# Designs tried in a protein design run: peptides against a protein of PDB entry 8YR4. Part 128

Target 1, 309 residues: chain A of PDB entry 8YR4
Amino acid sequence: PRGSPALQLVVLICLGLMGLERALNVLVPIFYRNIVNLLTEKAPWNSLAWTVTSYVFLKFLQGGGTGSTGFVSNLRTFLWIRVQQFTSRRVELLIFSHLHELSLRWHLGRRTGEVLRIADRGTSSVTGLLSYLVFNVIPTLADIIIGIIYFSMFFNAWFGLIVFLCMSLYLTLTIVVTEWRTKFRRAMNTQENATRARAVDSLLNFETVKYYNAESYEVERYREAIIKYQGLEWKSSASLVLLNQTQNLVIGLGLLAGSLLCAYFVTEQKLQVGDYVLFGTYIIQLYMPLNWFGTYYRMIQTNFIDMEN

## One batch from the design tools (peptide; made by RFdiffusion4, then SolubleMPNN)

Design b2_p19_8_s3 (from b2_p19_8, 10 letters changed)
Fold by OpenDDE base, seed 4:
Structure b2_p19_8_s3 (fold): chain B 309 residues (1-309), chain A 19 residues (1-19)
Amino acid sequence: as target 1 above (309 residues)
Amino acid sequence: SKAHEEILEELSKIKPPPE
């Protein structure tokens, strides 16, 4: 943000905290590996207790692999509130000034309440999208790249290839299935708006409906519109379940291939038992943010659809 | 007119649940 050195410092601190989260995402699996190896070697209690305590502390800083529950993420989110408010206000003022520059014919043809609703949806959409891209998409892509590099350097090129293929397939299928799902969501939203419009029109004409005793007829028409909506909602929800299951299958196949390869290298004494646990932990840790990626990619597409209408 | 604006305003306050 130009003009506030305090907000610029907060942005730099938030970027530093994002870098710390990336470091924690590598360190937590490493410390967990070390615990498993120390347990296997029957190491002295003092060394084990120190490593466990350090792991738990790092895990508290990282959180559950959901980038929302760790101390570092919570601190980043807290500090970002003021930056988000500044950005939101700036976008809102730009939209508002642009609306005032629009022709009188444009304002006379549109109800002021609809214009404000479009402006508020547009502002919240853009600000939400930007926050999502910065705090979820970019970090997740960074964690994938770091993971590929880490496994390629410290395990074998085959592990880096498995992670690369798994994550590339996951992202590709997420995009393709989400684009396919967008058709069902558009149809659902169109029918929702039509059902709502019918309810509003019936309620506005309440006196006329009551005069003709047409209440039962309007209720039946509304019921038919709801049933049609629910049929489209079911397709939207079922397509979401299919997306989630496809994502789960891709991660499951990647976890299977990599876990079998790890187990093989442990039997060949090329890797330790802790390295098997590290691989599984790291893949599951990558999966959690990626599941959110699918949700928010859907949010992005929805917000684009809502801006086109 | 006012009742329509109030209904639209109340209906606009129903943010779709965050997915």
Scores: peptide ipSAE 0.016, ipTM 0.407, DockQ to the pose 0.128
Fold by OpenDDE base, seed 1:
Structure b2_p19_8_s3 (fold): chain B 309 residues (1-309), chain A 19 residues (1-19)
Amino acid sequence: as target 1 above (309 residues)
Amino acid sequence: SKAHEEILEELSKIKPPPE
C-alpha cells in the first residue's frame, strides 16, 4: 500500500506471521511424533507431560492446520482487515470512476443502487480472492517445498520423492481439470445471464403480455431457458465432483504409498512408530488448503481473462 | 462497456471465501 507506512508495517507483520505458520506446520507434527515415541518407550511422566503441553500450545497457535482458525491465523486475519479495506476502497473508487466515464444510457437502464451493490460485491470478491491467493495458495506451495526438503533430509530420499510426485501430479491435474471445467462454467454463466435478461424483458413488458394474454407463452419460453440452464449447471457441478474425486484419489495413493513405506521402515527398526504418524499427519495438513486451490485458480483465471477483454 | 458489466456480474457471483 503506497502512502501509509502504518499499513506497510502491518503487511510486514502479516508476512512474519505467515513465516511463523510455516514453522508451526513443521514443528506440530515433530512434537506429535515425539509424544508417540515417548509413549512407546514408556518414558517418565515429567518428560511426557512437558512434550504434551508444548504440543497443545503449538497446536493452539496453528489451529486445525493450514487454513484453520488458529491463534496466529486469527491474528493475521485481524491485522489484515485494514489492508483489505484500503485495497477494496481503492478498487471500488477506480471502478466507480470508470463507470462515470461510461455512457449515460448504461446508467439510465440500471438503478444506481444495484450498480453500486454489484460493484461493492465485485470489489469485495476480488480483494477476498487476492487475500486468499496470498494467504492460502502461496503458503501451501511453500509448505509443499518445505515438506519435500524436510522428508528428504530427515527421512529417506524415497519419502521426499513420494511427496514430490504426489503433489506435482495433484497440482498438474488440478490445473488441467480446472481449465477444462472453466468452459462449462462460462457456458453456464452465459446461459444464466440470457435467462435473467429474458425474465427482466418479460417483466418490463408485463402490461403488453397481459393485454395479449401471452402469459402462458412467456412462461413456457422461460421454462425452456431454465431447462437449458439446468443442463449446463449439471455439467458444471458434475465436473466439480470429478475434480474433487481426482484430487482425493491422488492424495489417497500418495498417502497409501508413503504409509506402506513408513510401516516397512518401522518394521525394519529404521524408523519409530511416531514417524509413521508424522508422515500421515503432515500429508493431511498439506491436503486441507489444496482442496480449495482448484476453485480459486478458476476464479483468478476467469477474472484475469475478463479484465484483458 | 459490456465486458465491464459482465466482469461486475461475475464478480458479484463470487461467493466470499468460506470463513
Scores: peptide ipSAE 0.013, ipTM 0.421, DockQ to the pose 0.044
Fold by OpenDDE base, seed 2:
Structure b2_p19_8_s3 (fold): chain B 309 residues (1-309), chain A 19 residues (1-19)
Amino acid sequence: as target 1 above (309 residues)
Amino acid sequence: SKAHEEILEELSKIKPPPE
């Protein structure tokens, strides 16, 4: 936002808060590990109580491990509202100006209300897409990299490798299965539009349908269109379940391999019991944002497909 | 009828936000 120094400051504060979220994502598991180790060692109550209080405070700042419900994320989201509104308004004004430059023939051929609706949907989608890319995709990739570095430095290099392979396989399969699903979504959307067009045409010709007593025929044609739509919807929904199960399987295998390796090193006294808890907590914490990433990558592809049509 | 165009416009607006 070049025009207001206040909005530039808000953007810088939001970037600072994003950095704080990354720090919390490392610190929260560390403090939880420390609690488990202090409990195992039967440490004095004063040290334990201070560590627990600090953990709870950090967890309040972070939220549910997704960062989405934490105080820092809520503050970031609140501050970002003004930046989003400024960006949206700027795009809306650019679209509106461009519409006024279009030929009279184009305006006469399209209902102005449909054009505005397409413009509003397009603007909201693009602005939402950009905001999510900046606040969810980039931070998630950063958290993965930070996780790999952390496990490689403070654990055995094998843990860093497991996290790397698990996350790389998860992302790759998410992309590949999502691209495979895109054909089912396109087919579903095309059939939805065709079913809607048929319903509109039947309703516009209502007087003619009544005159010929063709109501049963139009209802049967509409039923056939619905059955065809539901067959495509089922393929879309079933492909979504397959994606979610594939993602769950990859995370489950990574968690299994890493947990077994951690348990082995604890039995060899190379790691503490708290390190086992840290690994499990950290992997689950990485998984939560990745689930949203997969959902949103699908939304991005859908919105790009809807813009190409 | 104007009412039928209004119903069609309302039905056109009710397209749920794409989940």
Scores: peptide ipSAE 0.008, ipTM 0.401, DockQ to the pose 0.144
Fold by OpenDDE base, seed 5:
Order: sequence, then C-alpha cells, then structure tokens
Structure b2_p19_8_s3 (fold): chain B 309 residues (1-309), chain A 19 residues (1-19)
Amino acid sequence: as target 1 above (309 residues)
Amino acid sequence: SKAHEEILEELSKIKPPPE
C-alpha cells in the first residue's frame, strides 16, 4: 500500500507472521516426535511434562495443522482486514473514475446497476485473488520446499525424493485435471445462464402464456432445460470427484511408500518410533492445504480470463 | 472447511457470468 507507512508496517508484520507459521509447521511435528520417543524410552516425568506443555503451546499457535485456525493465523487475518479494505477501496475508486470517463453510449447500452455489479465483482475478484495467492498458494509451496529440505537433511535422501515426487505428481495432475474440467464447467455455466434466461422470459410473459393456455408447454420446456443442465452438472461434479480421488490416491501412495520405508528403518534401528509418527503427521499436514489447490488453480484461471476480457 | 466453502461460495457468486 503506497502512501500509508502504517499499512506498510502491517504488511511487514503479516509477512513475519507467515514466516512464523512456516516455522511452527516444522516445530510441531518435531515436538510430537519427541513426546513419542520420550514415552517409548520411559523418560522422567519432568522432561515429558515440559515437552508436552511446549507441544500444546506450539499447537495452539499453529492451530489444526492447516494453519488457518491457529492464533498466529487469526492474528494475521485480523491485521490484514485494514490492508484488504484499503486495496478494495482503491480499486473501486479507480473503476468508478474509469466508468465516468466512458462514453454516454456505453452507459446507455448497459444498465448502470449491471455495470456497477461487474465493477464490484471485478474489484473483489482481483483483490481476493491477490490475497489468495499471497496467503494460500505461496505458503503451501513454501511448506512443500521446507518439507523436502527437512526430510532430505534429517532423514534420508530417499524421503526427500518421495515427498518431491509425490508433491510434483500431485500438482501436475491437479493442473491437468483442472484444465480438463474447465470445459465441463464452462458448458454447465452456459447452460445455466440459458436456462435462467428462458425461465425469466417465460415469467415476464406469463400473461401471454396464460392467455394461450401454454403453461404445460412452458413447464415441459423448462423441465427439458433443467434435465440438460443436470446432465452437464453431473459431468462437472463427477470430474470433481475424479480430481479429488486422484489427489487422494497420489497422497496415499506417497504416504504408503514413505511409511513403509520409515517402518523398515525403525526395524533396523536407524530411526526411532517417533520418526514414523513425524513422517505421517507431516505428510497429512501438507495434504490439508493441497486439497484446496485445485480450487485455487480454477479461481486463478477464471480470474485471469475475466481480467483479459 | 466451512469458512473455506463460504469464501468459495462468495467467490463463486462474484464470478461474473461468462459473457
């Protein structure tokens, strides 16, 4: 935000809090590992109690593993409200100024309320997309990179390779299947708009429909349009289930391969029981934000197409 | 999940109909 040093400081604090979330995403699994190892070794109560208390405190700061419900994330979201409002207002004023510069013919051709709705949608879409990219996509990619580095350094190169291959395949398949699904979603949206337009036209002409006793004909025509829409909706929904299942299979295979390898190294006394729990916890923690990545990618593509038009 | 679904529903409502 140019022109407000206070809002610039808030942005820097929010970036610092995002860095703290990344540190918590590594520390929480480590402390959980340490608890499991201390329990396995039958360590003294004092050491166990301090480690458990520290873990619970870190888990409170992190939240439910997604980072979205933790104290740090809530504080970041709270501080970001003012930045979002400043950015939204600036884009709204730019669009409003631009609309006033447009010719009277353009304003006469479009209902002013529809133009304002498009402008408000455009503003909220762009500002929402930017916030979404900065706070969800970039942190998730950072957590993947941090995970690869961590497993490569503290476990074995094989664990880093499994995480790398699993996440790379997950992201690639998410992109490819999402691009494939975009065709079905476009067809569904076009048919929805056509069905809505027919319903509105029939309702506006209800006196004429009643005069000709054509109510049964209009109802059947609307039913046929709904059936056609539902056929496209089913394809869109089924393609979403296919995406989610493909994502689940990739993560499941990565979890299986890594868990079996970890279990093998525990049996050979190269790793501790806590390291097995750490790997499983960390992979599940990476999966939670990635489950939304397909939705993120669709929003990005939609908003880019809507900005080019 | 619900808050993300609400944000997605709001963002889906913000989607202009494809011209």
Scores: peptide ipSAE 0.014, ipTM 0.500, DockQ to the pose 0.038

Design b2_p19_8_s4 (from b2_p19_8, 10 letters changed)
Fold by OpenDDE base, seed 5:
Structure b2_p19_8_s4 (fold): chain B 309 residues (1-309), chain A 19 residues (1-19)
Amino acid sequence: as target 1 above (309 residues)
Amino acid sequence: SPAHEEILKELAKIKPPPL
């Protein structure tokens, strides 16, 4: 934020906390591995208790591995409130100033409530998109890259390749299927607006409808419009299920391939039992934020289209 | 019209019944 050194410091602290979340995403699986290995080796209680306590503390800082519920994420979110408010207010004032520069003819042609709704949508789209890119997309891509590097260095190059192929295929299919389903969503939204407009027009003319005793006819026309909407909604919802299932299948295949390879290397005494648990835990941890990536990509596309109009 | 906004708010609460 230009002009506030205090808010610039808060942004730097938030970026530092994001870096700490990335470190925790690597450390938590490592400590969990170490617990499993110590349990397998029947290690002394003092070593085990220290490692378990350290793991639980790191897990409290991380949260569920999603980076959404941990202490570090909550602290970041709390500090970011002031930055978001400053950014929102700046966008609102820019939109408001621009609206006042527009001709009287533009204002007379639009309802005041529509102008305010455009301003609110514009502000929400810009601030939402920026927060979304910074806090969800960039961290997820960073965690994938860190994962590939980690598995390539500390396991075998084959594990890094499996993660790379799995995540690349997941992202590609998510984009392709999301672009495909956008057609169904647009058709659904257009029919929703048309159905709503018809219902509003019928209710605004309720005196005329009552005068002609046409209530049953208007209800039937509204029912037909709802059925047509639900047919489009079903296509949109079914396409979402297909996306989710495709994503689950890709992650499942990656997890299967990597888990079998881990199990094989454990049988060959090249890896420990804890390393098998680490791989499974780390892949599941990567999957949780990626599951939202489809919703995310859709939000980005919608917000860009809404800014161009 | 305030009536148009009220109608729009009430219509937004009506979830179509699941078929």
Scores: peptide ipSAE 0.017, ipTM 0.616, DockQ to the pose 0.107
Fold by OpenDDE base, seed 4:
Structure b2_p19_8_s4 (fold): chain B 309 residues (1-309), chain A 19 residues (1-19)
Amino acid sequence: as target 1 above (309 residues)
Amino acid sequence: SPAHEEILKELAKIKPPPL
């Protein structure tokens, strides 16, 4: 943000906290590995208690792998509120100034309340998308890259390849299936708007409907519109279940291949039992933010569609 | 029309929150 050194410092602190979250995402599985190895070796209680306490503290800082529940993420989100408000206000003022520069013909053709609603939707969509890209998409891609590097260096190149292929296939299928789903969602939204318009028009014409005793006819026409909407809603919802199941199968296959390979290397005494637990924990930890990635790729596409209309 | 906005507001309350 130009003009406020305090907000610039807050942005730098938020970027530092994002770096700390990436470090925690590597350290938490490592400490969990170390607990399993210490338990396997029947290590003294003092070493075990210190490692468990350190793990729980790091896990409190990280949160449950949904980036939103950790102390560091909550602190980042709290500090970012002022930066978001500054950015939102700046975008709102730019849109408002641009609206005042538009021709009188453009303003006469549009209702002021519709123009304001388009401006508010545009501002919230852009600010939400940018915050989302910076705080969820980029960090998740960074965690995948860090994971590939970590497994390639400390386990074997084959583990890095499995993670790379699994995550690349997951992202590709997420994009392709989401683009396919967008057709069903557009059709659903169009039919929802048409059903809503019919209900509003019928209720605005209530006196005319009552005069002609046409209440039963309007109810039946509304029922037909609801049935048509529900048929499109079912396609949208079923396509979401198909996306989630496809994602789950890709992660399940990657977890299976990597877990079998890890178990094999543990039997050959090249890896420890804790390294098997680390691999499973790290893959599951990557999966949680990726589930959100599909939801947010949809938000990106929806906001682009809503800006074209 | 104020009646149109009121009807739209009541219909908006019936929408389940977007999942």
Scores: peptide ipSAE 0.010, ipTM 0.462, DockQ to the pose 0.127
Fold by OpenDDE base, seed 3:
Structure b2_p19_8_s4 (fold): chain B 309 residues (1-309), chain A 19 residues (1-19)
Amino acid sequence: as target 1 above (309 residues)
Amino acid sequence: SPAHEEILKELAKIKPPPL
């Protein structure tokens, strides 16, 4: 935001907090490893208690439990509210100014409610896309790169290669299956809109339907439209299950290959038992944001199409 | 129209029949 040095400072603080989240994503598994190693070695209670307390504090900052956002992520989201409001208002005013520059013929041919709906869709699409790119897509790609570097440096080049191949295959299959799925979702949405339009038109014309005693005929036409919609909904939902199962299979194969390799290196005394637990914890931690990646990719693709129309 | 939004809210309350 070029016009406010205060908002520029807030953006820099949010970028710093995003860097801290990336550091926590590496440190939390390391501290968990250290606890498992200290328990295995029967270390003195004072060292164990300090490491456990430090781990719980870092885990509170990170979050990543089912349904809990971390303190750092909540602080980032809170600070970003002012930046999002500034960006939203600027886009809304640009769209509104552009609508006022359009010819009187364009406004006379459209209902005021359609014009407002186009403005709201345009504002929501731009602000949603930017927020999703900055806070979900970029951090997830950064966590994958950091993971590859970490495993390559601290374990072996083979672990970095397994993570690289697993994540590359996961991303490629997610894109390909999401593009295939988008065709079924567009067909579903088109049939949903047509079914909804028929129901609204029948209900707005209820006097005419009642006059012709056509209530049973309109109900049967609506039932046929619902059955046709549900056939497309099933294809959309089944394609989502297929995507999720394909993703789970790729992560499962990566987890299997890496866990077997960790177990082998523990038997050779090159790694400790805690390093086996670290690998499993870190792969599950990388998977958790990626499970939503198909939803993010679809939202990006939909917002681009909604901006072209 | 407000009537169109009310009709759409009532239609949104209709649970689709179970598959």
Scores: peptide ipSAE 0.011, ipTM 0.522, DockQ to the pose 0.110
Fold by OpenDDE base, seed 2:
Structure b2_p19_8_s4 (fold): chain B 309 residues (1-309), chain A 19 residues (1-19)
Amino acid sequence: as target 1 above (309 residues)
Amino acid sequence: SPAHEEILKELAKIKPPPL
């Protein structure tokens, strides 16, 4: 943000914390591998206890797999609140200034409260989208690249290829199925708005409906509109289940192929038992941010569709 | 109409926020 050196320093600290999260994402699986290898080798208690304590401390910093947010992520989120508030306020003031520059005729034709609600939705959507891109999308892509490099250097090149193919297929199918799903969501939102408009029009004209004893006719017409809406809602919801299942199948196939290959190399004494556990742990760790990616890519598309309507 | 806004508010309360 231009104009506050304090907020610029906070942004730099947040970027440093994001770099630390990337390092933790590599170190946590490595320490977990080392615990499994030390347990298998029946290593002395002092070495095992130090490695377990170090792993638990790193896992506290990382979070994610325990259902809790990590300390580093929480600290980053806390520091970012002030940057987000500054950005939101700046966007809101720019929209407000632009609205005041609009012709009196536009202001007379629109209720001031509805214009403010559009401005507030617009500001929230833009700030949420930017924060999501910077803090979830870019880091997830970085973690995938780091994962491919790590598996290619420290494992056989086949593991790097499996991770590359799995993640590339996952991202491609997520985009393609989400674009396909967007058509059903647009149709649902259009029918929702039409159903709402009919209900409001019928209720505003309630005196006329009552005068003609047309209440049963308006109820049946509203029921038909609801059934049509629910048919589109079902298509939207079913397309979501299909997306989630497709994502689960891609990750499952990648995990199966890599786990079988890892098990084979352990039988050939080329890898240790801990390396099998590392692979499974690392793939599951990459999956969690990607599952969030699918959810928020859907939210982004929702917000864009909801801004178009 | 203020009645139109009240009806829209009541209809908005009945609709769960889209997840």
Scores: peptide ipSAE 0.012, ipTM 0.479, DockQ to the pose 0.154

## One batch from the design tools (peptide; made by RFdiffusion4, then SolubleMPNN)

Design b2_p20_1_s1 (from b2_p20_1, 16 letters changed)
Fold by OpenDDE base, seed 4:
Structure b2_p20_1_s1 (fold): chain B 309 residues (1-309), chain A 20 residues (1-20)
Amino acid sequence: as target 1 above (309 residues)
Amino acid sequence: AQEEIQRQQEEFLRKWLELL
């Protein structure tokens, strides 16, 4: 934002808060490890109570691993509202200016309501994409990289490799299955628009339909269009369940492989019981923002498909 | 007249689509 030093400062504060979230994502599992180790060692109550209190405080700042519900994330989201509003307004004004630069023939050939709908969808899509990239994609990729480095340095190179393979496979399958799903969603949206257009045509011609007593025919034609839509909707919804299940299987296999390896190293006295809990907690914590990744990537694909139609 | 009818139809359609 070139025009406001105050908004530039807010962006820098938000970036600082994002860095703090990355630090919390490492510290929270470490403190949880330390609690488990102190419980195992039957440590003095004062040391345990301090570590538990510190963990709960850090967990309150982090917000349960969703990243979006923690105090730091809520504060970031609150501060970002003004930056988002500035960005949205700037995109809206650019689209509006571009629409005014278009030829009169382009405006005469299009309904004003359709043009405004495309502009509103375009603005929402761009602003949503930017917010998603900055607050979900980049942080998740950073947490994966930090996780690989952490497990490679403090555990064993094999743990870093398991996390790398699991997350790479998860991301690759998420992209590939989502691209495959996009075909079903395009077909669904095209049939939805056709079904809506038939309902609208029937309602606009209501007087003619009533004059010819064709109400039963129009209802049956609409029913057939709904059944065809629902067949495509089912494929879209079933493909989403398949995506979620594929993601769950990849994370489950990564969790299994890493947990078995961690358990083995604990039996060999190379790691403590808390390190087993750390690994499981950290993998589950990485999964939460990745699950949102699939949802938002789908939302992005939706908005692009809805602009092409 | 036709443009105003068309505008009313577009507003009706928009309101109907906002209610769905």
Scores: peptide ipSAE 0.005, ipTM 0.274, DockQ to the pose 0.014
Fold by OpenDDE base, seed 2:
Structure b2_p20_1_s1 (fold): chain B 309 residues (1-309), chain A 20 residues (1-20)
Amino acid sequence: as target 1 above (309 residues)
Amino acid sequence: AQEEIQRQQEEFLRKWLELL
């Protein structure tokens, strides 16, 4: 972004965070291997606990393997919002200015028929997606319940309790934070509508704008509307990052508690090293359906809000 | 009705973007 040194710095930070994500993708498997080796060697509990805690911390930064977005990815996404908004606004203003430079014949030819037919197709596609998502929410909830039951039967009751509490907390926080986020999405959509309406009204009045040479005035008025929209869009996008980070934190805490407890039982020779690997793999498998549920719930809520407007 | 108008406006803008 030329002209804003602050946004150039943000781009450089985002590139640095992308490099850090690549480093984490290598480090996380290494630390996991080190845990397995330390368990096999019957290493002292203090060394094992430190390595497990370090692994979970790195996994919290990485995400992905637990079905969640990592802290580094969330931070990158958060910082990128302003860069995306700057780029979008610049493109939208270039388009809008070019619209006012186009011939009257171009504006008269496109107004009515093609716009309606695409709108209807888009609406039908969204309703089809909603139905698909609703039909997938029930199976996803069933898979979660089956997973909790299977885990409670395969592992000691303490492991089942930790997983149940973490999954219940994840679902509850996903719902509550999504419902809270809905207010920001509605406000954003309402302002998006008003911004588009203003653009269309300016284009419908193209002849009048051209007669008065008011093109620069309409472009500036559209810029102000975009800036107001982008202020609400930022709140919506930042609230999504907060949701993803909250989900990542709950998964991280569940993985930490369960992994430490499993490692402790392996040191006490109550479980084998293979049981630790099984536990870690199984926990990740249970969090994958949870992430899909959270994604589907967000999409359903977004589409319902988008259908209320 | 406002959504339909708005979606029409979005797609007009998108089709307009695809021509640039």
Scores: peptide ipSAE 0.000, ipTM 0.342, DockQ to the pose 0.016; fails the geometry check
Fold by OpenDDE base, seed 3:
Structure b2_p20_1_s1 (fold): chain B 309 residues (1-309), chain A 20 residues (1-20)
Amino acid sequence: as target 1 above (309 residues)
Amino acid sequence: AQEEIQRQQEEFLRKWLELL
């Protein structure tokens, strides 16, 4: 972005955060190995608790193991919104201006009827997404229930309670925050449609725009519409980052509580070192489908909101 | 109906973009 020093700084910060994500991807496994070694050596509880807390903090920064939903990734995504919007707006205005610079013969040769055919492909995509949701949500809920039962029977009942509270809170917050986001998405989509309609109407009336030399005026109106759209898009995208971060916090708290409790019981020789590894692996395995579920639920809600308009 | 018009507009814009 050559025109804004602030956006250049944001790009540099985002690149720095990407470097930090790579460092976290190396550090998290190292700290996890250190926990397993300390548990095997029967190290003092204070050293173990500090290493576990540090691991969970690093895991919170990294996210669910993919780095896509960690605090650092969410912060990067949040900061990148303004850079993306600036770039998108410039590209859209350049394209729109270029379309108005093209010859009258190029516009007259195009039939508006080809426009209709992609609309049908999007409805087929919605049906595919609904089927995908049903086939992924039901197994994920089953895996959560199986997990609660497993941890309640083979571990202490406290582990089953931690998993239950963590997953219930995760699901509840996912639904509530997604429903709250729906308002921003509806407003964004309505403004997107109005912006696209203006662009299409201006391009369909290209002859009239050329006749009046009104190209600069139409570009300015389109820029204003894009700025209004991007204000709503920012709210939608920022609310998505907030959802992902809220989900990451809930999983992080569940992982912290369960990992500390597991480490304590291993220190008391009530559980094995393998049980600590199992708990951490299982929570991460539950988180991965839930993160996808949140993404697909958002995509489906988007498509349904699009369908209501 | 508005979605169909919107998707039509998206396709038009997309085909216009692919031809730029």
Scores: peptide ipSAE 0.000, ipTM 0.305, DockQ to the pose 0.015
Fold by OpenDDE base, seed 5:
Structure b2_p20_1_s1 (fold): chain B 309 residues (1-309), chain A 20 residues (1-20)
Amino acid sequence: as target 1 above (309 residues)
Amino acid sequence: AQEEIQRQQEEFLRKWLELL
């Protein structure tokens, strides 16, 4: 982004955060190995607890197996919103200004076939998302129930309770925060439609705009409408990052509580080192599909809201 | 990659829903 030193600094910070994600992808397996070794050697509780806490903190920063929901990824996505908005606005204004330089014959020749192709792609994507939700959400709910039963029967009632509380809190917060975000999304969509209508009206009145040499005035009005839209888009996108971070925090707390409890029971010779590995692996496996659930639940809720209009 | 796919799906779904 040429012209804003603040946005250039944000790009450099985002690149630094991408480098940090790569470092975390190496460090997390190393700390996990160290925990397994300390458990095998029957190391003192203080050393074990410190290493487990450090691992869970690093795992919270990294997120799930794809890193897409880690604190570092969420912070990168949050900071990138303003850079994306600056770039989008600049491209949109350049296109809009160029469209006002084009002949009326080009505007009249707009092919209805491009709108049809966008609609057909849209229908295919929604159908694909609904199918993905059915094939991932139902199995994930089954895996949660199976997990609660398994941990309650083969470990201790405390592990079943931790998984139950963690997943119940995760689902509840996902719904509540998604409903809260819907207000920002509706306001964004309304302002986007109003911004698009202004652009269409300016382009339909192209002859009048050109007759009065008002191209610069219409571009500035469109810029103001985009800035107003981007203020609402930022709230929508920032609220998504907040949702993902809240989800990551809940899973991180569940992983912390359960991993410390596993490590304690291994130290007391009530559980084996394999049981610690199983718990950590199982919680991370539950987290990956649940992250997608939050996204798909929002998409479905939006589709229902847009069908009511 | 998943965030970009998710963003592209959200933006695509948004553009599709705006056509509805």
Scores: peptide ipSAE 0.008, ipTM 0.395, DockQ to the pose 0.024; fails the geometry check

